Peptides against a protein of PDB entry 3MAZ. Designs and how they scored, part 63

Target 1, 99 residues: chain A of PDB entry 3MAZ
Amino acid sequence: VLNPMPACFYTVSRKEATEMLQKNPSLGNMILRPGSDSRNYSITIRQEIDIPRIKHYKVMSVGQNYTIELEKPVTLPNLFSVIDYFVKETRGNLRPFIC
Target 2, 99 residues: chain A of PDB entry 3MAZ as posed
Amino acid sequence: VLNPMPACFYTVSRKEATEMLQKNPSLGNMILRPGSDSRNYSITIRQEIDIPRIKHYKVMSVGQNYTIELEKPVTLPNLFSVIDYFVKETRGNLRPFIA

## One batch from the design tools (peptide; made by RFdiffusion4, then SolubleMPNN)

Design b2_p20_8_s1 (from b2_p20_8, 8 letters changed)
Fold by OpenDDE base, seed 4:
Structure b2_p20_8_s1 (fold): chain B 99 residues (1-99), chain A 20 residues (1-20)
Amino acid sequence: as target 1 above (99 residues)
Amino acid sequence: SEEEKEKEELRKLFESWKDV
């Protein structure tokens, strides 16, 4: 049993996450999912600035924190903060996918 | 326009994020 997770967390594969975002874009455009490595995660987003584009990012568990694998890595205290980071940095363009 | 300016900044941000 997992401890409380962000509402946009789903135990789905990269492919399933992509399908979810494409089929119901009105429900959000960002999903948090299990990574291939133990205790790591991945973020899948559906950009739509010009045309729809699916992108994936790694969220690595480091000690008691999490690091988003970006050009300039960002370390945060929990997964809720990770989701918040994506929402704030994009000024609301990215929104957690809520079924 | 403000909309185009906002979109451009967002494009730059997304481009800076290296995906896997």
Scores: peptide ipSAE 0.615, ipTM 0.907, DockQ to the pose 0.741
Fold by OpenDDE base, seed 3:
Structure b2_p20_8_s1 (fold): chain B 99 residues (1-99), chain A 20 residues (1-20)
Amino acid sequence: as target 1 above (99 residues)
Amino acid sequence: SEEEKEKEELRKLFESWKDV
């Protein structure tokens, strides 16, 4: 049995995540999904500052923590913290997709 | 404007993230 996952986690592909965000932008603009390798994840977001833009970021499992692959990598203790980081850094612009 | 300034800062942040 897997431990609880963030509400915006969905076992979907990159393509499916993109479609979800494009279809219902009012439900949020950020999805956490399985990565290409086991124990790793990816964050898919739909930016809409000027025009809609889909972007994907790596969340690598490192030991008992997770590292978000950014210009300045950020290591956090769990996936809930990863989601919180994206929300806080963007001052609420990014919101977890909840359906 | 304040709105444009906020957007610009957010743009800079997003551009600094490594997308794949």
Scores: peptide ipSAE 0.616, ipTM 0.906, DockQ to the pose 0.737
Fold by OpenDDE base, seed 5:
Structure b2_p20_8_s1 (fold): chain B 99 residues (1-99), chain A 20 residues (1-20)
Amino acid sequence: as target 1 above (99 residues)
Amino acid sequence: SEEEKEKEELRKLFESWKDV
């Protein structure tokens, strides 16, 4: 049993996450999912500014924090903050997938 | 337009986020 997780967290694969976002884009465009490692995660997004694009980002567990693997890594205290980061950075363009 | 400018900024942001 995991501690409370963000609402957009789903125990799905990369492929499943992609399908979820493509099938119901009105429900959101961002999913948090388990990574290949024990305490690591991945973010899958579906942006459609021009054409639909699926992207995946690593969220690495580092001590008590989490680091989003970007060109300029971002370290945050919890997964809720990770989701909040993506929402705020995109000024609401990214929204957690809720079903 | 402001909308187009906003979209362009988002394009740049997403492009800067290299994925895996």
Scores: peptide ipSAE 0.609, ipTM 0.905, DockQ to the pose 0.773
Fold by OpenDDE base, seed 1:
Structure b2_p20_8_s1 (fold): chain B 99 residues (1-99), chain A 20 residues (1-20)
Amino acid sequence: as target 1 above (99 residues)
Amino acid sequence: SEEEKEKEELRKLFESWKDV
C-alpha cells in the first residue's frame, strides 16, 4: 500500500501515459508514473511550444527524498514537491493531468 | 514580442532537461 500520491499519478506505462496526454490535452500535460525500478518514478510531459513533443524524465528515490534527473539535478522532499517544481519552474506551462 | 520571449525561455529550459 502506497502513501497518498499526487493527483497526476497513474499506474500506467510510458506508452499509455503518452496516449493519455495526446488524447486529452485539455486535462493537463504532465503525468507521474512508476519507473522501471520500485520506489522510482518517471514524469511524462507533452511539450507544445512549437509542435507537440513527448518527453520523459526520471525521478529517483534517494534516501527520504526524490531527485529529478535533469542536466542539473533537483532534489525535493516528496513527490508533491516534484510536481510543484515542474509547475512553478515552467510558470504554469506544465499542468498535472487530472481525469 | 513578450509571448515569443516567454516561449524562447521555455525552449531553453526544456532543452536543459535530461530526457530518457
Scores: peptide ipSAE 0.622, ipTM 0.908, DockQ to the pose 0.748

Design b2_p20_8_s2 (from b2_p20_8, 8 letters changed)
Fold by OpenDDE base, seed 2:
Structure b2_p20_8_s2 (fold): chain B 99 residues (1-99), chain A 20 residues (1-20)
Amino acid sequence: as target 1 above (99 residues)
Amino acid sequence: SEEEELKEELRKLFESIKDV
C-alpha cells in the first residue's frame, strides 16, 4: 500500500514534536509535522553529537513541489524526498522518528 | 581521535542548515 505521507509525519505541534523526540530518542530524531494554518509543513529534529539540540525547519508547498527553507533553499518533488534529503545530508545521523 | 573528527564534521554539516 502506498502511503501519501512519510512514516515520520505526525499531526502534532512544535512542542509535542519536541517532547516526542526527547522522550524516545531511540525511535529516531526527525519528525515532519503540519505547518501553522496552511498546507505547509515543518521538520523538527533533535541532533545529538555533543549535546542535544532541537531545530525546526520550514517546508513550503510550492506548486507540486516542496521547498526546504535554508540559506540556500532546496526544492524537492515530494515529502519523501525531503526526508531523504535530511538523512543523506547528515550521512545518516538524522533518522525518521518511527512511533 | 577519528571518532571525534567524524563528529566534528557532522556538527559542521548541521551548522550549515538554517534553523527557523
Scores: peptide ipSAE 0.166, ipTM 0.712, DockQ to the pose 0.719; fails the geometry check
Fold by OpenDDE base, seed 1:
Structure b2_p20_8_s2 (fold): chain B 99 residues (1-99), chain A 20 residues (1-20)
Amino acid sequence: as target 1 above (99 residues)
Amino acid sequence: SEEEELKEELRKLFESIKDV
């Protein structure tokens, strides 16, 4: 089976994404969601080191690639690579939310 | 402790990621 989008992609709002991550932290702490009225996307994470913290990041479509809007932007070939980047860069602390 | 050291390292890592 071939999925066109990462498993942690959900057609939810910023608020809904936050609620999902807060309600079931054992299912993961990162989701990908649609951007506002665009072909872009957003990443919502819930880090829980000492206290819970919610953060959001923009993932912009650039040609056939995607750029994560970080302090130093990172461009990747597809959304699967975007998710992989967040997992690897946090050494596994961030995990895709799967329900 | 080793646990606190790990938490601190993770904190630094997360804070290096720009929030939008």
Scores: peptide ipSAE 0.168, ipTM 0.711, DockQ to the pose 0.681
Fold by OpenDDE base, seed 5:
Structure b2_p20_8_s2 (fold): chain B 99 residues (1-99), chain A 20 residues (1-20)
Amino acid sequence: as target 1 above (99 residues)
Amino acid sequence: SEEEELKEELRKLFESIKDV
């Protein structure tokens, strides 16, 4: 059974996600999107500290969990937790893109 | 300033996150 997806999940490409975040930064700066022909996902963020920067992170489906590909990988039980991780870890700097 | 310090801390945080 497929659980509901986070509100910031969109079936968009890397390029489309970038454009979405650039056009409406007030709506959030983080998008979850599907991996290419896989059960994996990617997180696209638009950080704006010194200058706007787009970054992408791989979220690998491993068993019943998800692993965020970081220098020190983080494994979480579901995609909602993945989103929460990015929000919490950045102290709210990252917020899910909601349109 | 506090603002500049926060920016620097956030920069360090994001730089530590692996971009793929």
Scores: peptide ipSAE 0.169, ipTM 0.714, DockQ to the pose 0.722
Fold by OpenDDE base, seed 4:
Structure b2_p20_8_s2 (fold): chain B 99 residues (1-99), chain A 20 residues (1-20)
Amino acid sequence: as target 1 above (99 residues)
Amino acid sequence: SEEEELKEELRKLFESIKDV
């Protein structure tokens, strides 16, 4: 049985996530979604500093932890920590999408 | 402006995060 998921987790596709973020930017700019045919996940963000930019990040389930696939990978204990990482790393620019 | 400076800092920060 799965533990509770972060509030910004939605069982949506890459395309759907992008559309959600574009449609309601005031609700947040970060979505966590399922990876394809796996226990992995993906993070989709819509950063809007100068111009809107959509980016996707792979979050791999490794043992009891999760690793964000970055140039310098970051391993965290749970998905809540993954979301927290993105929020803190961007000084609050990224916020979980809550609808 | 302070706003533009902040935006620039954030841009640099985002660029440090790899998009895959």
Scores: peptide ipSAE 0.174, ipTM 0.724, DockQ to the pose 0.670

Design b2_p20_8_s3 (from b2_p20_8, 9 letters changed)
Fold by OpenDDE base, seed 1:
Structure b2_p20_8_s3 (fold): chain B 99 residues (1-99), chain A 20 residues (1-20)
Amino acid sequence: as target 1 above (99 residues)
Amino acid sequence: SEEEKEKKELLELFDSWKDV
């Protein structure tokens, strides 16, 4: 049994996540989704500062924590903290997709 | 402008992140 997931978690593919974000940008621009491996995840974002840009990041389960696979990896205690990190680091530019 | 500066900094942040 999985623990509760962030509200922006959806069991969707990379393609579906992209389409969701493109179709309803007013609902948010960040989705958490299952990764290719069990217990791993991916973040899909639709940044729209100058032009629309879709990006994907890996969130790896490491022991009891999660590591965001950035050039300088960031390790956090849970997926809620992962979402919070993206929101705070971008000063609210990234917002969880809520439908 | 201040807005342009903020957007530029944010773009630089995004560009520094890995994209898979």
Scores: peptide ipSAE 0.501, ipTM 0.876, DockQ to the pose 0.739
Fold by OpenDDE base, seed 4:
Structure b2_p20_8_s3 (fold): chain B 99 residues (1-99), chain A 20 residues (1-20)
Amino acid sequence: as target 1 above (99 residues)
Amino acid sequence: SEEEKEKKELLELFDSWKDV
């Protein structure tokens, strides 16, 4: 049984995530999805400050924590904190995609 | 304006995050 996951987590591919965000931008612009490895994940975002842009980031499992693979890595205790990080850093511009 | 400044800062933030 999988432990509770953030509401914006979907078992979708990179392509599917992109399509979801493009089709219904009003539902949010950030999706958490499975990574290439069993315990790793990826974040897909669609920002449109000037023009629509799709970006992807890696979230790696490190022990019992998770590290967002950015130029300056950020390590957090759980996936909920990972989502919270993106929301807070962008002051609400990024919002979890909720169907 | 405040809005333009905010957008600029946000764009700079996104640009600093390397896409994979």
Scores: peptide ipSAE 0.512, ipTM 0.880, DockQ to the pose 0.785
Fold by OpenDDE base, seed 5:
Structure b2_p20_8_s3 (fold): chain B 99 residues (1-99), chain A 20 residues (1-20)
Amino acid sequence: as target 1 above (99 residues)
Amino acid sequence: SEEEKEKKELLELFDSWKDV
């Protein structure tokens, strides 16, 4: 049995994710994508607080959990929680890209 | 303003998240 992936998950490259977010900012500003040749993932965001900024973060699979590679690492039980973390911490500034 | 305070806090948050 395989659990579904977050709606903002796309099998795209770093470049493609960036282009998607830039092309349709009204659809959201956060994408979850696969890591290179691994069970890990990456988050790509495009925030526009003052000027547009693209950032990428690692989401490492660790045992049965996932760790977001930030200055202060955050470990969560699943990818849905990872997305929720970014939404919550930014008080809604980050929103999953839905197309 | 309250809006500018929120933007500042958010920018600081993003700055603390190191890009890869």
Scores: peptide ipSAE 0.508, ipTM 0.879, DockQ to the pose 0.781
Fold by OpenDDE base, seed 2:
Structure b2_p20_8_s3 (fold): chain B 99 residues (1-99), chain A 20 residues (1-20)
Amino acid sequence: as target 1 above (99 residues)
Amino acid sequence: SEEEKEKKELLELFDSWKDV
């Protein structure tokens, strides 16, 4: 059993995550999913500020923390903080996908 | 407008986040 995960975590592929976000945009626009490697994750977002755009970001486990692989990497203590980061940085534009 | 300015700001933010 995994430790508690953010509510927007789903064991889905990149493709499935994209489809989920497209199918029910009212439920949120951000999904956390397993990465290709153990203990790593990916974030899939679907924003539609002007037109719908899908993007994916890598979240790497580094020791006890997690690093969002951006141009300037951001290191946070847990996955909940990772989700919070995306929400706050976009001032609520990104919202966790909740089924 | 304020809305358009905020929209532009967000778009710029997303553009700065290179995806994989």
Scores: peptide ipSAE 0.517, ipTM 0.881, DockQ to the pose 0.820

Design b2_p20_8_s4 (from b2_p20_8, 9 letters changed)
Fold by OpenDDE base, seed 3:
Structure b2_p20_8_s4 (fold): chain B 99 residues (1-99), chain A 20 residues (1-20)
Amino acid sequence: as target 1 above (99 residues)
Amino acid sequence: SKEEEEKEELLKLFESWKDV
């Protein structure tokens, strides 16, 4: 049993996430999905500032927190905060994909 | 323009986020 997950969480593969974002860009451009290992996740985004660009980021479970694996890692207390981080850092450009 | 400047800054941010 999993605790409540962010609305943009879907049990999909990297490929499926990409297709979802490309098919319905008006529904959002950010998806949280299962990682390759248990308790880990990945974020897939599709930004469209000038041209469409798909990117994927690892969200690793570390203790009771989560770390977004970037050059400068960001550690947050839960997955909701992870989503919030991406939204805030991009000043709303990234929005959770809500189907 | 301000809009273009904001776009460029955002693009820089995305570029700084190296993906896997």
Scores: peptide ipSAE 0.565, ipTM 0.892, DockQ to the pose 0.744
Fold by OpenDDE base, seed 5:
Structure b2_p20_8_s4 (fold): chain B 99 residues (1-99), chain A 20 residues (1-20)
Amino acid sequence: as target 1 above (99 residues)
Amino acid sequence: SKEEEEKEELLKLFESWKDV
């Protein structure tokens, strides 16, 4: 049993996450999923501004925080903040996938 | 338009986020 997780967290693979986002785009376009190692995660997004684009980002557990692996890494205190970051940075374009 | 400009900026943001 995991500690409380963001609502858009699903124990799915990269492929499954992609399929979920493609099948039900109205439910959101961002999924948090397990990474290859314990306590690490990945974010899968499906933006549809011009054409549909699937992207994946690493979220690494570092000490008590989490770092989003971007060109300029962003460190946040918890996974809820990670989701919030993506929502705010895109001014609401990214929305957590809720089903 | 403002909408088009916002879309362009957002696309640039996504492009800056190199994925794995």
Scores: peptide ipSAE 0.573, ipTM 0.894, DockQ to the pose 0.749
Fold by OpenDDE base, seed 1:
Structure b2_p20_8_s4 (fold): chain B 99 residues (1-99), chain A 20 residues (1-20)
Amino acid sequence: as target 1 above (99 residues)
Amino acid sequence: SKEEEEKEELLKLFESWKDV
């Protein structure tokens, strides 16, 4: 049994996440989804500052924390903080997809 | 403009986030 998950978590594939974000941009532009390995996750975003762009990032479970796999990795204590990080770093440009 | 500057900075941020 998993602990409570962020509202933008969906048990969907990379393809499905992309389709969700493209279909309903008004509902948000960021999805958390299962990764390829157990206890790991992926973030899919759709930003359209200039033109629409889909990007995917790995969120790795490391001990009791989670690390966003960026060139300079960011480690946070839980998945809620991961979502918060993306929202804050982009000053609200990224918003969790809620349906 | 300030808006364009903010967009440019945000684009740079996204570009720095290399995806998989």
Scores: peptide ipSAE 0.575, ipTM 0.895, DockQ to the pose 0.758
Fold by OpenDDE base, seed 2:
Structure b2_p20_8_s4 (fold): chain B 99 residues (1-99), chain A 20 residues (1-20)
Amino acid sequence: as target 1 above (99 residues)
Amino acid sequence: SKEEEEKEELLKLFESWKDV
């Protein structure tokens, strides 16, 4: 049995994720999706503070944890924490895409 | 304004997060 995934997880490609976020921005601006390698993921965000900007980040599975590949990597215990990190760091600007 | 300041801070945060 697979462990539960964050509500904003979708089995979509980078392109599809971008399109989803652009099509329905009111539903959220952050998607978690499968990475190129097994057990790894990617985060796609669409922020529009000044102008719409699409960005992608790698979330690497490392042992029992996950590391967000930023200049200064952030390691968290699970994918829910990864989503929470993005939400809290941006003070709610980033919100999980709930379709 | 406070709103503009927060906006700028957030933009800086996103800029610091280099994407792939």
Scores: peptide ipSAE 0.577, ipTM 0.895, DockQ to the pose 0.750

## One batch from the design tools (peptide; made by RFdiffusion4, then SolubleMPNN)

Design b2_p21_1_s1 (from b2_p21_1, 13 letters changed)
Fold by OpenDDE base, seed 4:
Structure b2_p21_1_s1 (fold): chain B 99 residues (1-99), chain A 21 residues (1-21)
Amino acid sequence: as target 1 above (99 residues)
Amino acid sequence: EDKKLLEELERNALYNELKSL
């Protein structure tokens, strides 16, 4: 079966995503979810460097690409690449939440 | 606190630029 969305994508709210990550941290610490705007998305992460910290990032649909809203924006061709970017740039610290 | 992990992540561009929105 072809899945057009990354495995860590869930149609959940910010609150629900936070609860999912807190409940089962062993399953991963990163969730992709729908944003408040039509074709935009958000990524919720739960990093545990010193203490557990929840953060949210906006992923904007721009043309046929996606831009991660950061101080220095990063544009990628698709959502799979967005997830890959978060994983690789953090050298595996971030892992997609798979349940 | 995992200092080794933190030090490694701080060298990554994404980690340094990540800001909660």
Scores: peptide ipSAE 0.038, ipTM 0.626, DockQ to the pose 0.179
Fold by OpenDDE base, seed 5:
Structure b2_p21_1_s1 (fold): chain B 99 residues (1-99), chain A 21 residues (1-21)
Amino acid sequence: as target 1 above (99 residues)
Amino acid sequence: EDKKLLEELERNALYNELKSL
């Protein structure tokens, strides 16, 4: 059983996450979901900067922390911090999907 | 940071798509 998870965590597939974000953009544009591997996760976002764009990011469980796969990887202590990172770094452009 | 992150996120999106995460 998982410990408490961020509100935007859903046990959905990549495809389902995409559909959720496309269907109700007003509810948010970021979903955390299980990865294909145990203890790994993925972030799916839908940004509308110029045109709607769906993107996915890998979040790796490394020890007791989590690393976002980027050119310059970012390691954070928990999944809540991962969500917060995406929100803060985009100055609110990304918001957790809450349904 | 916003612009830099968005640019980096954009570049990494291609790789992540190919990995079928």
Scores: peptide ipSAE 0.082, ipTM 0.673, DockQ to the pose 0.461
Fold by OpenDDE base, seed 3:
Structure b2_p21_1_s1 (fold): chain B 99 residues (1-99), chain A 21 residues (1-21)
Amino acid sequence: as target 1 above (99 residues)
Amino acid sequence: EDKKLLEELERNALYNELKSL
């Protein structure tokens, strides 16, 4: 069986994603969700380093790839790679929210 | 520990990023 979307993808709003992460921080701190426009997505994270902080990132569909909107944009071939990038670059600090 | 983690995230520019979507 092939799962077309990452396990941390949920069809939720920005507000709902924030509430999910706040309610069950032990289940993960990163959610992938639909963006404002079709074929675009957003990633919402909740980190607790000094204090709880919510942040959002745009993941733009560009051709057959996806670009994470950062100071230095990162382009990847699929959404699974996008999630992997966030996990690896933070050395596991960010973990997909799985419920 | 928290200090080291923060520095790591800042190095990747993720911690300080914030988008409207």
Scores: peptide ipSAE 0.048, ipTM 0.610, DockQ to the pose 0.261
Fold by OpenDDE base, seed 1:
Structure b2_p21_1_s1 (fold): chain B 99 residues (1-99), chain A 21 residues (1-21)
Amino acid sequence: as target 1 above (99 residues)
Amino acid sequence: EDKKLLEELERNALYNELKSL
């Protein structure tokens, strides 16, 4: 069976994603979830550097690609690449939440 | 979800963190 979505994708709300990350930090600290608009997504992360911090980022569908809404937007070909970007750019600090 | 200002701060925060790595 082909799974078109990253393993850290969950059909959860912002609140639910936050709770998931808080309750089981050992499973990862990054969740991909549906955005408020169709075909758009949000990424919720929970980093524990000094203190636990929850942050959210928009992943917008642009044509057949996806753009991470950063100051300098990053466009990638698929959601798997989006997740990979977050992992690689943080040198593994961010890990997809897998349960 | 949140106000635009908060979203922008969050987005920019990550951008800055990523660039610092």
Scores: peptide ipSAE 0.072, ipTM 0.645, DockQ to the pose 0.153

Design b2_p21_1_s2 (from b2_p21_1, 12 letters changed)
Fold by OpenDDE base, seed 3:
Order: C-alpha cells, then structure tokens, then sequence
Structure b2_p21_1_s2 (fold): chain B 99 residues (1-99), chain A 21 residues (1-21)
C-alpha cells in the first residue's frame, strides 16, 4: 500500500505530462511523476513568461529523504515538501496541476 | 516572475534536467 501522494502526482510519462500542462494551463503548471528508476520521481513544469518553456527536474530518493540535484543540492523529507519548495522558490509562479 | 528569477531557474535546470528516454 502506497502512502498518500501530492495531488499533482500522476502516473504519466514525460510526454503525457507535457501534453497535460499544455492542454489546461489554468489548472496549474507543475506535475510530479514517476522517474526513470524505481523510487525516484520527476517534476515537469511549463512556464510561459516570455515563451513556453518545458523543464524536467529529477527528484532522487536518498535514504528516507529526497534530493533535488540543483547547483546547490536541496534535500527534503518528503514529496509534499518537494512540491512546496518549487512553489516557494518561484514565489508562486509554479502551481501544482490539479485536474 | 522577473527576468533574474527566470534565469536562475534556467541555470538550475542545467544541473538537474532529466535525461530524455
């Protein structure tokens, strides 16, 4: 039995996530999805400040925490904190996609 | 979101962009 996941988590591929965000931008611009390896995840975002920009970030499971491999790596205790981090660091520009 | 913040995100993506399958 899997523990509760963030509302913006969907069992979709990279391509499917991109299509979801493109189809309904008003519902959010950030999706959490399964990564390439077991127990890892990816964050797909679609920003439209100047032009549409799609980016995919790795969220690596390390021990009981999760690490985002940024220039300055960030380690967080759970996936909810990961979502919160992206929202906070972008001052609300990124919002979880709620379908 | 301002230009500087966008550029920061772009820089971060350089270090964490998921490899294409």
Amino acid sequence: as target 1 above (99 residues)
Amino acid sequence: MDKELLEKLERDAKFNEEKAK
Scores: peptide ipSAE 0.157, ipTM 0.733, DockQ to the pose 0.445
Fold by OpenDDE base, seed 2:
Order: C-alpha cells, then sequence, then structure tokens
Structure b2_p21_1_s2 (fold): chain B 99 residues (1-99), chain A 21 residues (1-21)
C-alpha cells in the first residue's frame, strides 16, 4: 500500500519549485520535492518578510522516519509531520503550496 | 513572524542548506 503524500509534494526540480513559488505566492510558500537521492526529499521555501528569500532544506530519510538536519536535529515520523513542523515553527509564516 | 524568528530560521538553514550547482 502506497501512503499518500502531503498536498504540497510535487515531482519537480529545484528550479521548477522556485518558479512555482515565485509565480503564485498566494497559493503558499512551501514545496516538498524529491531530493537528489532516492529516498530523500527537499523542501523549498519562499519567505517574503523584508525581501523574497528562497531556501532549500534537506529532509533525510532515516529508517522509517525523517530527519531535518538543523543545528538541533529534528526527527519526525512522516512527511506530514515534516510539513507541520515547518508551519508551526514559523508560526504559520510558511504554508504548503496548494495548486 | 518577527525578526527574531526569522534570524532563528536563517541560522538553522545554515546547517541544512541543500547543495546545488
Amino acid sequence: as target 1 above (99 residues)
Amino acid sequence: MDKELLEKLERDAKFNEEKAK
């Protein structure tokens, strides 16, 4: 059984994700996409507080969990939790891109 | 999101920035 993916997951490249976020900022500012390695993912965000800023984060698959390798690593049980983490940590500033 | 939170995110990004050409 294939588990569902977060709504903001798109099979797009780093460049394509950036373009999507820039083109329709009202639809959200966070995209989950395939990483450079098979079971890993990347998150592309576009924050616009003072100026538009694009950032790309690694989401590493570790066993059945996922680790965001920040200064203080954050390990989460699934990709939905990963998205939730980014939303909560930014107090809603980041929102999944839904088109 | 205030400036302090933004600074925190930027610091965290330093440790997890995806590499690219």
Scores: peptide ipSAE 0.217, ipTM 0.770, DockQ to the pose 0.425
Fold by OpenDDE base, seed 1:
Structure b2_p21_1_s2 (fold): chain B 99 residues (1-99), chain A 21 residues (1-21)
Amino acid sequence: as target 1 above (99 residues)
Amino acid sequence: MDKELLEKLERDAKFNEEKAK
């Protein structure tokens, strides 16, 4: 069976994603979820370096790709690559939430 | 994760952070 979505994708709200990450930090600290607009997504992360910090990133559909609208925009071919980007850029600090 | 990487994430979040509903 082909799974078209990353394992850390959950059809949850911003609030629910935050709660998920807070309750089970050992399972990961990054969730992909639906955005406010169709075909767009959001990534909720919970980093715990000094203090717990919740951040929400927009993942915008651009054509058939996805753009993370950072200072220097990053465009990636699929959501799996988006997740990989966050993992690699943080040297593994961010890990997909798997339950 | 070192301080430099953390600062980068903070800066990036500034540009991309999802608006609250």
Scores: peptide ipSAE 0.177, ipTM 0.755, DockQ to the pose 0.426
Fold by OpenDDE base, seed 4:
Structure b2_p21_1_s2 (fold): chain B 99 residues (1-99), chain A 21 residues (1-21)
Amino acid sequence: as target 1 above (99 residues)
Amino acid sequence: MDKELLEKLERDAKFNEEKAK
């Protein structure tokens, strides 16, 4: 049984996520989606500080936690915390995409 | 968002960016 997922989780491809963010920027600029490997995920973001920039981050399932493979790796207890991390680190610049 | 924060995020993105298919 699948446990509740963050509201910005969508079963979409990398391409589809990009299109969603580009077409409706007012709904948010961050999407969580399935990764290429089982139990792993990816975060697609669209930042617009100077010019529009699309980026994709890996979120790896490690045991019962999740690790964002940054230069200094960040391990969090659940996907909700992963979303919160991106919001906090960008001081609110990133917001979950809500349809 | 200030320039310093943006630069940090860009460095992180470059490091762990998902590979394109």
Scores: peptide ipSAE 0.191, ipTM 0.754, DockQ to the pose 0.445

